# Designs tried in a protein design run: peptides against a protein of PDB entry 2AUS. Part 254

Target 1, 323 residues: chain A of PDB entry 2AUS
Amino acid sequence: ADIKREVIVKDDKAETNPKWGFPPDKRPIELHIQYGVINLDKPPGPTSHEVVAWIKRILNLEKAGHGGTLDPKVSGVLPVALERATRVVQALLPAGKEYVALMHLHGDVPEDKIRAVMKEFEGEIIQRPPLRSAVKRRLRTRKVYYIEILEIDGRDVLFRVGVEAGTYIRSLIHHIGLALGVGAHMAELRRTRSGPFKEDETLVTLHDLVDYYHFWKEDGIEEYIRKAIQPMEKAVEHLPKIWIKDSAVAAVAHGANLTVPGIVKLNAGIKKGDLVAIMTLKDELVALGKAMMSTQEMIERSKGIAVDVEKVFMPRDWYPKLW

## One batch from the design tools (peptide; made by RFdiffusion4, then SolubleMPNN)

Design b2_p29_1_s3 (from b2_p29_1, 15 letters changed)
Fold by OpenDDE base, seed 1:
Structure b2_p29_1_s3 (fold): chain B 323 residues (1-323), chain A 29 residues (1-29)
Amino acid sequence: as target 1 above (323 residues)
Amino acid sequence: MLSEEELEEIRELDERARALRARFEARAA
């Protein structure tokens, strides 16, 4: 779900110098790639790792990483963070996911019963990770945010499902089948969303990347490759944000924790322990960190550590040292 | 850089992905 977060302004007089930094829309193509994320339509067949390896070869990259594994047979939205943005995938791991799934029932069930039972699986479910998962096989609760039945054709049920990160659709389908009394299996699965990345005009194929890179390198046309790569800031859109003063940017870019005086504005509803994005007033990602205060504490307090900075993305020289 | 064989493989894979997407979109309508 697109979480609209309220923005609370703490310092309404704070201005930003237009000469400092590189806003996402103003990055030269080389810098845009260095701080980029591809919304890849992963084909069925290859592993997520193989696809990342192909992207690195296509785009002549040293580093890349994906925003959450898709099984080989699963297609669809795979965010691939590039070069200096590679670590931004950490913001995508906890993000909600959406899938379209085809469930095949092992017996005949009335449509009304299918609909009723599937609705009961909205909310909290208990799952055990599959054997092939890198995640420890402990029983855990996961949220199913919604189930939308798209089509029922005899024993084939096509549905859209929004889930908490690390929910296994195969396991969900198995449990639905048990609840229906006939059993079921997952016939097809496509991921349609991974946090802020969805099936939209930013979705690109591996073939598109080949062509677009060629147009840039051989024909000097950068438009296509620029469009195919999203700024790394896209990968943090779903996170609560804290916007900081220009004078605080360089310190945070050097790995200093964010202190309360550096805050200009922030999202409502930040809790202690939340992953937050530290942004400039030009909506540039400076760093990811752990909130050490709630939104309310960050408003009320005049001092203290607001965010424990965990991952810096911004280069140290984009903003001057003002301390 | 990819080989011609790898490029053809990618093309075939992407075609399968598009076909699957189209099937899901058609059923979701």
Scores: peptide ipSAE 0.371, ipTM 0.883, DockQ to the pose 0.903
Fold by OpenDDE base, seed 2:
Structure b2_p29_1_s3 (fold): chain B 323 residues (1-323), chain A 29 residues (1-29)
Amino acid sequence: as target 1 above (323 residues)
Amino acid sequence: MLSEEELEEIRELDERARALRARFEARAA
């Protein structure tokens, strides 16, 4: 998520009509909710599905989806995409995750050895999904981006860990314990980050949502519920972006593939096959799609399919049909 | 709409989450 992507301008004369679309900051509250994502502080206990069901009941929603399952006992950052934004969670599923974990060792180990062994678990690790997962129990490689030991108190090791999506921290701790020779288990786990969503001022509880919805519906105060819900565009901040002409927006919103002439600007480093976000010049999410060209090809070519549009988010009527 | 029982359950759950967060933040500082 912290990768600053260079923006390459292809058409420096492209303007956008301020009357078209609904920029993330200018959506009426009902529309903001319809295209919203909650950075939920999931409590320990309930399943991610139960929590999503509660959010739907609290906010009177027809549909919602979460940006990657947290185990019942795991608390912290659970992005919950609402209504028309529900499918934006697909952008979050492959996103990196950060956790704070408390590992309890089953024996005494010198601190220097703990630090040394845990450092060896940075990089590529082999994991097998747990029995309870719907995922086939095949051995797979996962990346541990970093391990930061926060505290060592005897047999209790508090650490921060950044991992590739679908890395099992419980399994990591088990393997660390084996490598230390004494065994270990996961005592506590909290997710502190899911892609662009982190522990910050946007993190809200279920109770906050209850109160904020009440303030809106009963007192007419929109401010709290507006702040509690992020625009769906937040859920794609970590993706490479392609910004398109106003004249291309309606076509893409109708499910047409993005062609090279529609591109105004784009991030550097897009590769063929990458998941990309197609944006308006007002930073509205139009669609997600698969890059059919690299950034360089999109710059150099005058024609061709740049993005295979996989999922449209923008309504068809926000921009006029100009074809 | 949630029942009063569900609201109380949510409050208790959120309190546990806050306590856990505070414990981690205090140790990470």
Scores: peptide ipSAE 0.371, ipTM 0.883, DockQ to the pose 0.873
Fold by OpenDDE base, seed 5:
Structure b2_p29_1_s3 (fold): chain B 323 residues (1-323), chain A 29 residues (1-29)
Amino acid sequence: as target 1 above (323 residues)
Amino acid sequence: MLSEEELEEIRELDERARALRARFEARAA
């Protein structure tokens, strides 16, 4: 569920200078690309790494990273963070995922039994990572948030599934097949959501990127490539946020920890140890960090380290040093 | 820059992705 996070205002008098920074929607095209994330429709066939390598070649980039591996045969939503935004994938890796899957049953099962058994797989499940996974093959629990059966056609079951990050749909289908008593395998799989990225108007293909880059470089038309790339701030929409004073931005951009006096507003429900996004009052991502206090502690305290800054994204010169 | 062969490969792959998407969208409606 998109948990709507309440915003608590700590300093209602804090203003921002419009001359400082580059708000997400006001970046020059080169800067937009440097701080961009593509909502890629990954084709079936290539690995996620091969696709990232192609994007780097298409867009003439030095660095890029993806927001969570899709198996070669799996298509759909693959967030690809570019250049200076590459490390924002850290925010996407733990994000929930949605898939549409086609399960093929190895025997005939009454529809009512299919529906009943699949409903039992909502909630906590025990999984073992597949042999080809880079993850240690330890048994682990994962959440299945929902299963929605879309179609049952004999032995073919089409369903939508929302899952915790690192849930293996192939393993889920295998276990469903065992519970049905006939066995099953994954015939097709598409990822329809990865955190804030979904199948919408921002979804682009590799071919789209080729064309859009050509239109920019050869024809001088930047509109298409601009729309094809989301600002890196999109990749942190699902995180709890802390908005800071202009006077605190440059220090955080230099890698200083966020102290309590720098906070203007923050989301409710932050716990110590949570990954948080540090934002300007113009909704620019400054850094990712680990909360060292709860929301309540950040409100009640006058001093102390609120966030241990782990990854800075904002350039050091976008805001002046005011210390 | 990609070669013509790589561009054709990308086109074929993207067409497969589109066809798969269309199947899922048509069945989810």
Scores: peptide ipSAE 0.372, ipTM 0.882, DockQ to the pose 0.881
Fold by OpenDDE base, seed 3:
Structure b2_p29_1_s3 (fold): chain B 323 residues (1-323), chain A 29 residues (1-29)
Amino acid sequence: as target 1 above (323 residues)
Amino acid sequence: MLSEEELEEIRELDERARALRARFEARAA
């Protein structure tokens, strides 16, 4: 859910110098790529790592990382963060996911019963991770935010499902099949959303990237490759944000913790321990960090560490050092 | 740079992804 977070303004007189920084839409193409995230339509077959390796080769990149593994057989939305943006994927790992799944039932079940039973799987479910998962194979709870049945064709059930990160749809389908009394398996799975990344006009294929890179390098046409790459700021849209003064940007870019006086505005509902995005007044991502205060504490206090800065993205020279 | 074989593999894979997407979109409409 695009939770529209309320924005609380602490300093309504704070201005930003237009000469400082590089707003997402004003980056030269090379810089845009360096701070980019691709909304990749991962094909079924290759691993997420193989696809990332291909992107690096296609775009002549030194590093890239993906916003959450898709199994080889699973297609769809795979955010791939590039170069200096590579570590922004940490913001996407905990993000909710949406899938479209085809479940095949191993017996005949009335449609009304299918609908009723699948509705019962909305909410908290108990899962055991598969053996191939990088996580310890212990029972754990996961949230199913919603199940939307799209089509029932005999034993084939097509459904949309929104889930907490690290929910295994294959396991969900297995449990639904058990609850129906006939058993079931996952026939097809596609990820349609990973946090702020969804199936939209920004979704591109590996082939698109090949073509668009060619158009840029051989024909001098940057438009396609520019559109194919989202600014890294897209990867943090779902996070609570804190916007800071120009005078605070360079310090944070040097790895200093954000202190309360640097805050211009912030989202409501930040809790201590939350992952937050520190932004400039031009909506540039400075850093990710852990909130050390709630929103309320950040409003009421005049001093103290608001955010423990964990990962800096902004170069140190985009804003002047004012200390 | 990718080899011709890798480019062909990518094309085939992307076609499969597109076909799967189209089938799901058509059923979700």
Scores: peptide ipSAE 0.373, ipTM 0.884, DockQ to the pose 0.830

Design b2_p29_1_s4 (from b2_p29_1, 14 letters changed)
Fold by OpenDDE base, seed 3:
Structure b2_p29_1_s4 (fold): chain B 323 residues (1-323), chain A 29 residues (1-29)
Amino acid sequence: as target 1 above (323 residues)
Amino acid sequence: MLSEEEYERIRELDEEARRLRREFEERAR
């Protein structure tokens, strides 16, 4: 999520009609919920599926989905996409994750050795998925982006860890314990980040959602529930973006592939095969798709399919058909 | 709509989550 992507402007004269669409900041509360994502503080105990079921019952929703499973015992950042936004979670599955973990060592180890060995686990590690995982139990590499030791108290090591999606922290801790020669286990785990979602002012509990929904439905106060729900566009902040002409929006909203003439501006560094977000000039998410060209090809070419549109989010009527 | 029992369970679980968050934030300073 922290990758600042350069924006390349292809058409500096492109304007947008302020009467078309619903920018993230201008959605009526019902529409905001329909296109919302909750940055949920998942409590320890329940499954991610149980928590999603509770959110649906609290907010009277037909559909919701989570941005990557947390184990029952794991707390913290669980993005929950609502209703029409439910499928935006596919953008969060490959996103990097951050955790704070408590590792308990099964023997005494000097602090200097703990620090040295844990530093060796930054970079590529080899893991086998646990038995409980739906993932095939084959050896695979995963990236550990960073390990930051927060505290060492005897046999208890508190650390922050940034990891590639689908890195198993329990397995990491087990391997650290083996490398230390004493063994270790994961005592506690909290997820502090899932792509663009982190521990910030947008983090809410299930209880907060109950109260905020009550304030809206019984007291007519929408402010709290509005703040508790992020626009679906938040869930794609970490993706490379392509901004399109107003004249291209309705076609893409109907499931047409994005062609090169529809592009106004785009992020640098898009590669063929990348997941990209197609945006309006008002930063509304139209669709997710697969890049069929690089950024450079999208600049240099006058025609062709730029993005294979996989998931449309925008309603077909927000922008007029201009073809 | 939640049952009263589900509401109380959620409250207890969320209080624990908030505690754990604070403990980690304090230890991370």
Scores: peptide ipSAE 0.294, ipTM 0.850, DockQ to the pose 0.816
Fold by OpenDDE base, seed 2:
Structure b2_p29_1_s4 (fold): chain B 323 residues (1-323), chain A 29 residues (1-29)
Amino acid sequence: as target 1 above (323 residues)
Amino acid sequence: MLSEEEYERIRELDEEARRLRREFEERAR
């Protein structure tokens, strides 16, 4: 999520018309909500679907979707994309996750052995999805990016863990317990990160959303609800970006593929097949798509399809048709 | 709109989440 990507400028003379579009910071409150994502602190107990249903009822919305299921008993960071932004969750589903977990050991183990064994679980692990998951029960490799032990109190081990999307922390803890020889279970789990969403000043509760919506509707105070909702562009911060000319925006917003002449600047390190965000020069999300070229090919070529456009977010009328 | 019962339930659930967050933050220091 925190990967600063180099930006390569292809057209240094490209300007953007300030009259076109709606930059993330300049959206009227109703439009901000229509293109919003909530960094929700999901409480333990409810399903992620129940929480999304509550948000729709609280904010009087027709549509919403979440950026990756948390189990009922798991609390913490649940990105909830609203209305026209609902499909931006496609960018969040494959994103890395961080958790804080409390592991309870079923026997006494020396601290040095706990630390040594847990370090061996950094890297590639083999997991079998649980029976209750919507995922086919095939063995699959997953990455554990890091394990940071925070506290060891007898049989209770508090740790932070960064993982590839769809890594099961309960299964990880079970395997750690087996490797320690005593067995273990997951006592508590909280998600502290989901891609670009983390525990920060943008994290809000369901209760906060109720109060902030009332302040807006009853008192006309939009500040709180505006701060509680992130622009949909936040949900793509972790993706490689391609910034396009104003003249290309309307075509892409109509579902046309991005061609090389439309590119103004792009991130380094794009590979063919990568999910990329197509942005305006005002950092507005136009669409998500699949890169059909590398960054290098997009620089060197004068023509061709750079991005196969898969999901359009921008309305068709924010930029003029220049074709 | 939520019912009063649903609102109170949400408040209780969020208070539990805040408690768990604080416990993790205190133990992580």
Scores: peptide ipSAE 0.291, ipTM 0.850, DockQ to the pose 0.899
Fold by OpenDDE base, seed 5:
Structure b2_p29_1_s4 (fold): chain B 323 residues (1-323), chain A 29 residues (1-29)
Amino acid sequence: as target 1 above (323 residues)
Amino acid sequence: MLSEEEYERIRELDEEARRLRREFEERAR
């Protein structure tokens, strides 16, 4: 998620009309909510679906969706996309996750051996999904990006772990316990990151949302609810981006594929088949789509389909039809 | 709108989450 992607400019003379669209920082409060994502601190106890249902009732919403299930007993970062932004969760589901976990060992193990064995679990691991997962129970490879031991207190090991989406920390801890020869179980788990969403000043509770919505509706104070909701563009920060001309925006907003002449600038390292975000020159999310060309092909070619548009977010009327 | 009982239940759950967060943050320093 933290890889700064180089930006390659194709058209350095491309300008944008300030009267068209609604930049993420300039949306009226009602429109900001319609295109919002909450960085929710999910409490332990409820399911991720119950928490999404509560948010819909608190904020008087028709639709919402979450950026990746947390088990009932697991707390922490749950991105919740609102209303018109609901489908942006497709960008968050495949995103990397970070957790802090407490592992309890079933026997005494020297600290040096704990550290050595846990380091061997960095990289590719073979996992079997649990019985209750929506995923087929076949063996699958997953990446552990890093393991950082925070504390060792006798049989209790506190650690931070960065993982590929759909890595089961409970299964990881079970396998670490087997490798240590004593066995282990997961005592506690908190998610500290889901793609671009982390534990920061944007993290809010369900209680905070109740109070902030009240302050807006009854006292006329919109500041708190505005701060509690991130623009939907936050949910695509980890994706490669393609920025398009004002003249191409309305066509893409109507579901037309992006062609090479519409591109103003793009990130380096796009591959054919990658999920990409199509942006305006004001950093507004127009659509998500599948790259049909690499970055290099999009630079070298003068014509052709650059992106197969899969999901439009922008309303059709924010930019004029210029065709 | 939530009931008063739902609001108090949410408050209790969020207080538990905040405790767990603080415990993890204190042990991670």
Scores: peptide ipSAE 0.287, ipTM 0.846, DockQ to the pose 0.898
Fold by OpenDDE base, seed 1:
Structure b2_p29_1_s4 (fold): chain B 323 residues (1-323), chain A 29 residues (1-29)
Amino acid sequence: as target 1 above (323 residues)
Amino acid sequence: MLSEEEYERIRELDEEARRLRREFEERAR
């Protein structure tokens, strides 16, 4: 579910100068690409790294990064952040994921038992990361947010699953199979969601990117490549946001921490230690940072460091220095 | 730029991904 976050206004009189910045909808095509994220339909076969390498070759880019590895055999939603937006993947790595999975049972199990046991796997599960994971192979808890059984055909169980980042569906299926008493394996897997990126009209293939880049470079038609690339702000939609005064933007863009006086409005429910997006009043991403205060503390306090700025995205010159 | 061979390979892979997507969407109905 898209977490609808309440917006608390601290300064209802704060205005933004329309001459400053580049709102996501007003970026020239080259700038849009520099601050872009592709919602890629990753094909089965290639690694996520190979696919990112192809995107760089297709779009003539120096840098790109993906919002969370898909295994070679796994298809579906792979966010690929481009150029200056490459580090926005930091926001996507911890984001929830959804998959559709085909589980094959190694024995016959009554449908009612399948449904009952799979429902017991909603909530907290204990997993060990696979050998191929860059994560240390320690047992850890992960949240399964939901399991939706789509189809049961004898020994084949098709299901949708929403999970915490770094939940291994192969391991989940193995544990379900053990709980059923017959064993199971993952036959097929597709990722249908990665945080704010889902299977929608923004989902594009590598082939689409080749064609759309060609239409732009050879035919002068930018529309297709513009639509194929989302603004980097899309990659932070799931994060708590803090909107800042125009006078605070340049300081944050220079790497200064956000102080409480710079806040115009903010989402409810920010906790100390949360990853937050610092936004302009035009919904431009200035920076990612760590909340040093709760929402309540940011409302009640007149001064102090609200956000420890970890990664700046906005160029230093989009807003004037007003300090 | 991609070679023609790389382009055709990408096309085949993307066609497979689209087939798998449709199969999942059909079975989910």
Scores: peptide ipSAE 0.299, ipTM 0.853, DockQ to the pose 0.916

